# Peptides against a protein of PDB entry 7RZF, part 136

Target 1, 358 residues: chain A of PDB entry 7RZF
Amino acid sequence: PFQEEHLKQLYKIVPIKDIRNLYVTFPIPDLQKYYKSNPGHYLGHLIGHEGPGSLLSELKSKGWVNTLVGGQKEGARGFMFFIINVDLTEEGLLHVEDIILHMFQYIQKLRAEGPQEWVFQECKDLNAVAFRFKDKERPRGYTSKIAGILHYYPLEEVLTAEYLLEEFRPDLIEMVLDKLRPENVRVAIVSKSFEGKTDRTEEWYGTQYKQEAIPDEVIKKWQNADLNGKFKLPTKNEFIPTNFEILPLEKEATPYPALIKDTAMSKLWFKQDDKFFLPKACLNFEFFSPFAYVDPLHCNMAYLYLELLKDSLNEYAYAAELAGLSYDLQNTIYGMYLSVKGYNDKQPILLKKIIEKM
Target 2, 358 residues: chain A of PDB entry 7RZF as posed
Amino acid sequence: PFQEEHLKQLYKIVPIKDIRNLYVTFPIPDLQKYYKSNPGHYLGHLIGHEGPGSLLSELKSKGWVNTLVGGQKEGARGFMFFIINVDLTEEGLLHVEDIILHMFQYIQKLRAEGPQEWVFQELKDLNAVAFRFKDKERPRGYTSKIAGILHYYPLEEVLTAEYLLEEFRPDLIEMVLDKLRPENVRVAIVSKSFEGKTDRTEEWYGTQYKQEAIPDEVIKKWQNADLNGKFKLPTKNEFIPTNFEILPLEKEATPYPALIKDTAMSKLWFKQDDKFFLPKANLNFEFFSPFAYVDPLHSNMAYLYLELLKDSLNEYAYAAELAGLSYDLQNTIYGMYLSVKGYNDKQPILLKKIIEKM

## One batch from the design tools (peptide; made by RFdiffusion4, then SolubleMPNN)

Design b2_p17_1_s1 (from b2_p17_1, 8 letters changed)
Fold by OpenDDE base, seed 3:
Structure b2_p17_1_s1 (fold): chain B 358 residues (1-358), chain A 17 residues (1-17)
Amino acid sequence: as target 1 above (358 residues)
Amino acid sequence: MSAWPPKPEIPESILRL
């Protein structure tokens, strides 16, 4: 485990590729024995959330961060890491201290709200869906993976242990959250901007880096992270499927889409799944407008409209994606294309949200 | 993304420094 002298350290690292990354790392206890509650997954779900009031949403709004990932990683025997990783913009590289302040403000918000059983239940339901509808893996890779995880899980649970949550453990969530403090932080900044400014070389890969102690004033600033009123817990994910009923194949099911509705304003084609038998659907809408491509002005207005529509739908995009739903919006020479894909149960909810924004 | 992305482009050795 890291000793106190290994904490509150800043690493400036020169990458081979032109990347800008920030790693905020916390040593945590070994959570492997708590796989049934998986408190690190709960925290990773919230810290890595992309919806309104999330850490990423605020950091994106400032132009500092493109992507964010939060979660536990395996360490050496007897300890793990909790890591918050962000992809930095050029501007974000100048604001690393403030980015980390926002991370601690969000963590402080999680402390103030306490563990939420409904969030755990959503994680449980999402993981159960992911397990139930898991894609077929290549046998060789899958067998090798299972052989590896047999060291950590009972034989009877080895297939389910990485997915199925069983126990809500608020005590363990609080225990991990209590390790996510400025006094326990290790910061790594990865950027080519540190080229020629390093004084050390990593032994295994020859990576150039500089190690610095984080100033006590900066640690204190992060320790005094106030509640930022912009941070909110996510709302309940309305897109999580609960019905997985597969409708029986119709006796007259055609191998091709059949025209089931023809009106002056709409044509509807339908094909039932005769191959996969999944509780999924693909809805495709083609909207026709004689004005969409009549001149350069209308073409640009149609483009701008779709960009604004996409932006207005961003609040639902992440929650839908987590629930195994997706949508796509495209301009066509005839108008607009909309696709909604995924589990059929909550597609009407997502489609309604899209139509209400249109 | 809640699941850790594929192997970081940075050697894990550096994150363990």
Scores: peptide ipSAE 0.021, ipTM 0.635, DockQ to the pose 0.305; fails the geometry check
Fold by OpenDDE base, seed 1:
Structure b2_p17_1_s1 (fold): chain B 358 residues (1-358), chain A 17 residues (1-17)
Amino acid sequence: as target 1 above (358 residues)
Amino acid sequence: MSAWPPKPEIPESILRL
């Protein structure tokens, strides 16, 4: 466990690769025994959210951050870390203090809203889906993983413990959230811009770094983080599948797509899954337009249209991805291609939203 | 992304300094 002398520290680290990263780390209690409620996953889900009103959305809007990951990591025996990691832009590297301020503003928003049972239920449902439809792993890797986690979980739960949430524990969520404070912070900035400005070398890898105390004024600035009205909890994820019924194979099921509709304006091919028997579908649409590639102007307009369409769909992309849905939009020489893939239950909802933006 | 661990581009030892 870190003592007070190890807290409120800033590390400036020289990477081997040309990368710019920020790690905001909080020592937390060992949460392993709370795997049935997994309060660290709840907080990681919200802090690492990419939808409207998220921390990442605000930091991206400022041009400071490309990606964000939040969650618990193992430390040593008897403690863990909660880490918020961001990929920094060149501009973001100049605004690290303000980035961290926004992190604390988001954390303060989570305190003000309190633990939400519906968010826990979404995490539970998502994890249950991920468990039920988990892809086959390589046997060697899977066996080694299971052997490792047998030290942490009962034998009867070892397969489910990393996935199945059972208990909503608002008390534990608040307990972890109470550790996410400026007085408990460790900051690491990774950038080549620190080359020749370091005074220490890490023992194992020879990584050059500088350690500095974070000024008390900066800590106080973060402690006084207000409620930023741009931060909001995510909306309910409407794309989470609830129906996993697999329809029986039709007696006349063909090994190839059959033409089931032929009209002057549309052709429709269908193939039932005769191999995998998963509650998943792949919808592919090819839109034909004589204007899509008639000249360079129309070609560029068709590209611009798709880029604007993709941008307008960004609000749904993350929620759909979390729920195991994906879409793809491409320009073709004949017009446009749309693909929608994943769990079939909520595909009509995603497809409707795409068509409404078109 | 909400799920840890990201592929560490830096050694975990540095985060434990």
Scores: peptide ipSAE 0.021, ipTM 0.644, DockQ to the pose 0.310; fails the geometry check
Fold by OpenDDE base, seed 5:
Formats: sequence, C-alpha cells, structure tokens
Structure b2_p17_1_s1 (fold): chain B 358 residues (1-358), chain A 17 residues (1-17)
Amino acid sequence: as target 1 above (358 residues)
Amino acid sequence: MSAWPPKPEIPESILRL
C-alpha cells in the first residue's frame, strides 16, 4: 500500500504518441470480496456518466476534456485504485488544477446526495441484461479468462460474479468515497509538452517523467471544493428494458420483409427475426421530402436541420446507449433516414423522444 | 458503464510509481 510520502504526487510523463491524458488516482482498499455489491462500479457509473449535469458534460462545456472514464482498477495484492482518466484538449492541459477541482466538486456532490438505491438498481439491471444477452466469445479466450478469475470467485459464481449485483451496500459506497480525497491523490499528466523537462526514466519501458509534490495550497483548494450547482445526479434511465419476451414465429413468416401496410403516405415492411431469437428490433424509417435536394439552399437547410436535431437528442444518447439502444440520423437525397436499434421493449420511448424533437 | 480505462498507452508501471 502507498505510504503518505507516495500521496499528493504529480507525475509529468512524456508519451511516445501525441496524446494528452490526465490520470487522477486514489489508493483504495481491496474491494474484490465485495463483488456482490461492487461499490467501485456504482461510483464509476456516476463519475463516468455522460448525461446532463455529469462531470464530463461540464468539462466538455469548458472545452477542456474530450472523454472521461472512471472506475476501479486492480493494484497489487491487498489494495486497488480508483482512477478518473480524461482525454485533455490543448486548452485542458493548461487547466489541469481546475479540472481536478471539478472532479472533487462532483465527488462532493456524491457525498452530499449520499448513496442512491435506485442508481444501484439501474446498475444491477444493466449488468443483468449484459449477462443474459452476452455475445458468444471465442472458446479459447473465454476459457482462459474464466481460468484466470477462478482465483477470485467461488466456482459456482465464476460466470456471474463480474455481472450480477446482489447487495446494495451504502456503507461500502461511502467508504470508497471517503478515500476519494485530495490528501490521497496521485496525479499523472501525459503530454509531449514535457519533453526535455523530465529528470527520471521509468525502469521497464524507459518512459521519461518528472515527479513533483503537489503544493499544499493546491491540495487545500481541492479540499475546499464547494458544491457546484451545475452538477446533478442523472435522471432515472427510462430506456432500461424490463420485458424480454420473444414472440412466437408467425406460421407464414417470410425470409424477406413483407409489406404489411400500404397507404398514400406510408409503406411498412416487416420481417420477424427467425435466426437470433433476441428481444431486439431494428426500426428503419425513410422520410421523403420533395424539397430535400431541390437546390443547394434546401440541401444545406436539410443538413443544418439534422445537425440541430442530433444536438437536441444528445441528452438521451448516453442513457439510450447504456440501455443497449442506439439511433442514427442521416440526410438522404430523398429526405432523411432514421434508424432505431436495440432491445425492443423501450424503443417506442426513444422513438417518441426523437419525434418530439423533430 | 464503469469502462475500464482503455489500457493507457502509458505503462501501468507509471501508474504504480
């Protein structure tokens, strides 16, 4: 385990590739025995959320960060890490202290709200769906993975342990949150801008780096992180499927889409799944407009409309993706194409949201 | 999802420094 001398450290690292990354790392207890509650997954879900009022949403709005990942990582025997990793913009590289302040403001928001059982339930449901409908892996890779995790889980649970949550443990969530403090932080900044400014070389890969103590004033600034009113917990994910019923094959099921509705304004083709037997659907809509491609002005207007529509739907995109739903919007020479794919149960909800924004 | 951080192209050794 890291001693106090290993905490509050800043590492400036020179990458081989032209990348800009920030790693904010916290030593945490070994949580392996708590796999049934997985408090690190709960916190990783919230800290790594991409919806409105999330940490990433705010950092993107500042132009400082492109992507964010949060979660637990294995350490050595008897301890783990909680890591927040961001891809930095050029501007974000100049604002690392402020980015980390926002991280601590979000963590402070999580402390103020306390553990939410409904968020745990959503994580449980999402993981149960992921387990139930997991894709087939290559046998060799799968067997090797299972053999590796047999060291960590009972034989009877080895297939389920990485997915199935069983116990809401608010005490363990709070325990991990109590480790996510400025006094426990290790910061690594990765940028080519540190080339020629390093004094150490890593033993295994020859990576050049500089180690510095984080100033006590900066630690105090992060310790005094206020509640930023821009941060909010996510809303309940309305797209999580609950019905997985597979309808029986129709006796006259055609191998190709059949025309099931023909009107002056619409044609509808349908094909039942006769191969996969999954509770999933693909909805494809072609909208025809005689104005879509009449002239350059109308083409540009149709393009701008679709870009604005996509932007207006961003609030749902992440929640839909988490729930195994996706949508796609494209301009066509005839008008617009919309596709909605994934679990069929909540597709009508997503489709309604799309139509309401159109 | 708690995405495992994509394997940092940075050696894990540096995160353990």
Scores: peptide ipSAE 0.021, ipTM 0.654, DockQ to the pose 0.307; fails the geometry check
Fold by OpenDDE base, seed 4:
Structure b2_p17_1_s1 (fold): chain B 358 residues (1-358), chain A 17 residues (1-17)
Amino acid sequence: as target 1 above (358 residues)
Amino acid sequence: MSAWPPKPEIPESILRL
């Protein structure tokens, strides 16, 4: 376990690759025994959320961060880490203290709102879906993984333990949140900009680094992190599938797409899944416009329209992706192409939102 | 949610420093 002398430390690390990363690490108790409630996953879900009012959304809006990952990581016996990792822009590398301030503002928002059972339920449902419809893994890799996790879980639960949430434990969520404090922080900044500015070498890989104490004034700045009104809890994910019914094969099911609607304005082709038997669909729409490709101006207008449409849909992209839905929008020489893929249950909701933005 | 943890491009040794 880290002692006080190991806390409030800043590491400046020289990477081999040209990367810019920030790691904000907190020592936490060993949560392995709490895998059925998984409070670290709950917090990782919220801290790593990409929707409106998320930490990532704000940091992206400032041009400081490209990606964010939050969650628990194994430590040594008897403790774990909670880590927030971000991919930094060049500008973000100059604003690390302010990025971390925003992290603590978001954490303070989570404390102020308290544990939300509905968020736990969404995590539970998402994980149950992921488990139920898990793709076939390569046997060798799967067996090796299972052999590894047998050290942590009962044999009867080894297949489910990483996925199935059973218990909402607000007390454990609060306990972990109480460890996510500036006084417990370890910061690592990874950038080639530290080349020639390091004084230590890591023993195992020869990685050059510098260790510094974080100034008490900076720690106090983070301790006094106010509620930033831009941070909000995510809205309920309306795309989480709840119906997994597989419709019976039609008696006259063709091996190829059949034309089921032919009108002056639309053709509809349908093919039922006769191979995978998954509660998934692929909806493909080709929109034809004689104006889309008539001249260079119209081509550029059609392109700009799709870029604006994609931007207007960004608010749904992450929630849809979490729920196993995806969409794609492309320009064609005839107009535009839309694809909606994933679990069929909530595809109409996503499709409706896309059409309402069009 | 990218599968946590992304393979740390940083050696685990540094995170344990």
Scores: peptide ipSAE 0.021, ipTM 0.638, DockQ to the pose 0.321; fails the geometry check

Design b2_p17_1_s2 (from b2_p17_1, 5 letters changed)
Fold by OpenDDE base, seed 2:
Structure b2_p17_1_s2 (fold): chain B 358 residues (1-358), chain A 17 residues (1-17)
Amino acid sequence: as target 1 above (358 residues)
Amino acid sequence: MSAWPPKPYIPDYILRL
């Protein structure tokens, strides 16, 4: 385990690839025994959230970060790490201290709101869906994985332990959140911009790096992270499926899409799933407009319209994706194409939101 | 599917530093 001397350290690392990454690492207790509550998953879900009022949303709005991942990582026996990893822009590389300040502001928001049972329930439901509809893995890889996790879980739970949440433990969430403090931080910045500015070589991989103590003034700045009013907890994910009923195959089910509605303004084709028997659907809409491609002006207006529409839908994109829904919007020479795919239960909700923004 | 969120891929060398 890291001692106090290993905390409040900054590592400047030279990568082989042209990448810019920030790793903000916190030593945490071994949470393996708490797999049924998985407090690290709860915090990773919130810190790694991409919706409105999220850490990533704010850091992207500033042009500092492209992607963010938050979660627990296994260490050695008896300890783990909680890590926030971001992909940095060139500008973000200049604002690392401010990026980390925003991380602590978001963590402070989580402290102020306290553990939310509804968030745990969403994590539970999402993981249950992921377990129930898990794809078949390659037998060799799967067997090796299961053999590995038998060291951590009872035999009767080995298949479910990584997915099925059972217990809401606000005490454990608070315990982990209490470890996410500036005094416990280890920062690694990975960038080629440190080439020729390093003084150490890592023993195993020959990685060039520099180690520096984080100044006490910077630690104090992070400790005094206020509540940033831009940070909000996510809204409830309305796209999480709850109905997984598979309708029986119709006796007259055709192997091809059948025309089930024909009107002056619309045609509808339907094909029932006769192969996969999953609670999923694909909705495809082609909208025709004689104005969409009549001249360069209308073409550009149609393009601009879809870009604005996509932008207006970004608030739902992440929540839909988490729930196993996706949409796509494209300009065509005839008008517009829309697709909605995933679990069928909440597709009408997503479709309604798309139509309301149109 | 890996349990969401995906576990951050951190090279082991970063954790050993």
Scores: peptide ipSAE 0.028, ipTM 0.690, DockQ to the pose 0.546
Fold by OpenDDE base, seed 1:
Structure b2_p17_1_s2 (fold): chain B 358 residues (1-358), chain A 17 residues (1-17)
Amino acid sequence: as target 1 above (358 residues)
Amino acid sequence: MSAWPPKPYIPDYILRL
């Protein structure tokens, strides 16, 4: 376990690749025994959320961060880490202290709201879906993974333990959240801008770095992180599938798409799945417009329209992706193409939202 | 479909520092 001397440290690291990353690391207790409640997953879900009022949304709005990942990582035996990792912009590299302040403001928001059973239930449902409809992995990789996790889980649970949540444990969520404090932080900044400014070399990889104590004034600023009114818990994910019924194969099911609607303004082809028998569908729409490609101006306007449409749909994109839904929008020489894929149950909800933004 | 944010890939050297 890290001693006090290893906490409140800043590492400036020179990468081989031209990358800019921030790692904010907190030593936490070993959570392996709590796999049925998985409090680290609950916190990772919220801290790593990409929706409106999320940490990432605010940091993106400032132009400081491209991506954010939050979650638990295994350490040595008897301890773990909770890590928030961000991909930094050039501007974000200048605002690392402020980025971390926003992290602590979000964490403070989570403390103020307390553990939410509905969020746990969403995590449970998402993981249950992911388990039930898990794709076949390569046997060699899967066997090696299972062999590794047999050390941590009962044999009867080894297949389910990484997925199935059973217990809402607000006490454990609060316990982990209590470790996410400025006094318990280790910060690593990875950037080529530190080249020639380092004084140490890592033994195993030859990575050049500098270690510095984080100033007490900076720690105090982070400790006094206020409730930033921009941070909100996510809304309920309306895209989580609940119906997994597979309709029986129709007696007249064709091996190819059949034309089921033909009108002056629309044609519809349908093909029932006769191979996979999954509660999934692919909806593909081709929209025709005589104006889409008539001249360079209209072509550019159609392109701009689609980019603005995509941007306006960003609020749903993450929630849909979490629920195993995806959409794609493309310009064509004839107009526009829309694809909606994934679990069929909530596809109408996503499709409706797309059409309402069009 | 990565249904969850990927576990942060943190190079082991950062944790050993």
Scores: peptide ipSAE 0.036, ipTM 0.725, DockQ to the pose 0.508
Fold by OpenDDE base, seed 3:
Structure b2_p17_1_s2 (fold): chain B 358 residues (1-358), chain A 17 residues (1-17)
Amino acid sequence: as target 1 above (358 residues)
Amino acid sequence: MSAWPPKPYIPDYILRL
């Protein structure tokens, strides 16, 4: 367990690879016994969210961060870590204090809103979907993994314990959130920009680093993190599938796509899944325009249109991805290609949103 | 790839510091 002397520390680390990363680490209690409620997953879901009003959305808007990951990590017996990791831009490397301020502003927003049962329910539903439709793993690796986790979970629950949430525990969410404070922080900045500016070498890997105490003024600045009105809880994820019914194979099902609709403006081909029997579909649309590639100007306009369309859809992309939906948009010499893939239940919702933005 | 937020890849050396 880290003592007080190990808290409020800044580590400047020289990587082997050209990477820029920030790690904001909080010592937390061992949450293993709370796997049925998994409060660290709840917080990781919100802190790591990529939708509008998220921490990442704001940090990206500043040009400081490319990616963000939040969640619990195992430590040694009796303690864990909660870690927020970001990929830093060159500009973000200059604004680490402000990035961390925004992290504490978001954490303060989570405190102000309190634990939300609907967010827990979404996490539960997402995890249940992932468990139910989990891909087959290599038996050897899977057996070794299961053998390892048998030390932590009852035999009856060993297959489900990492996935199935059972209990909403707002008290445990608040308990973990109370550990996410500036007085309990360890900061690591990983950048080649620290080369020749380090005074220590890590014993095992030879990693060069510098350790510094975070100034009390900076800690106080983070402790006094106000509610930033840009931070909002995510909206309900409308893309989470609830219907997993697999329609029976039609008697006249062809091994190839059959033309089921032919009109002056559209052709529709359909092929039923005769192999996998999953509650998933692939929708592919080819839009034809004689203007899309008529000259360089129209080609560039079609490209810009698609980039603007993708940007306008970015608000849904993450929520759709979490729910096992994806879309793809491409320019073609004939016009545009759209693909929508994943669980079929909520594909019409995603498709409607795409078409409304077009 | 399951769009689970990847478990934060934290190099073990950062936790040992």
Scores: peptide ipSAE 0.036, ipTM 0.714, DockQ to the pose 0.469
Fold by OpenDDE base, seed 5:
Structure b2_p17_1_s2 (fold): chain B 358 residues (1-358), chain A 17 residues (1-17)
Amino acid sequence: as target 1 above (358 residues)
Amino acid sequence: MSAWPPKPYIPDYILRL
């Protein structure tokens, strides 16, 4: 367990690979017994969110961060960590203090809004979907994993414990949020820019690092993190599937796509799934335009149009991905290709949003 | 599937520092 002397520390670490990473680590109590509520997953979902008003969206808008991951990690016996990890840009490496300030502003926003049962419900639903439609794992790996987690979960729950949320515990969410404070922080910056500037070597891997105390003024700056009006809770994820009904196979189901609609303006092919029996669909649209590739100007305009369209859809991309939906947009020599894949229930919603942006 | 979001790949040495 970290003592007070181990808190408010900055580690400057030299990597072997050319990477720039920031790790903001908070010691937290062991949450293993609370797996049914999983408050660390709730907080990781919000802190790691990529939608509008998220921590990542703001840090990306500043050009400081490429990716963000938030969540709990196992420590030694009797404690865990909550960690926010970001991939830093070269500019972001110069703004680490400000990046961490934004993290505390977002955490302050979570405190101000309080625990949201609807967010827990979304996490529950997403995890239930992930459990129900989990891919087959290699038996040896799976059995070894199960054997390992038998130490943590009742035998009857060992298959479900990592997925199925059962209890909304706002008290535990608040308890974890109370540990996400500047006075409880450990910061690690990983960059080759620290080469030749280190004074310590890690015992097990020989990693070169420098340890410094974070100045009290910086800690106070983070403690006084205000509400940043750019931070918002995510909107409800409208793409989460709720209907998993699988239609019976048609008696005349062909092994190939059948033409089910033929008009002057459209052809529609359909192939029912006869192999996987999943509540998933793949919608593929090919749009034909005689103007798409007629000359270099039109070709470039079609490219620019698609890039603008992709950019305009970015607000939905993350929410769709979380819900097991994806889309793809490509230029073709004949026009444009659109693909929508994933759980079929909410595909019409995503498709409608795509078409409304077109 | 690890519980989403994916657990940050944090090298163990960072936690041991």
Scores: peptide ipSAE 0.036, ipTM 0.724, DockQ to the pose 0.534

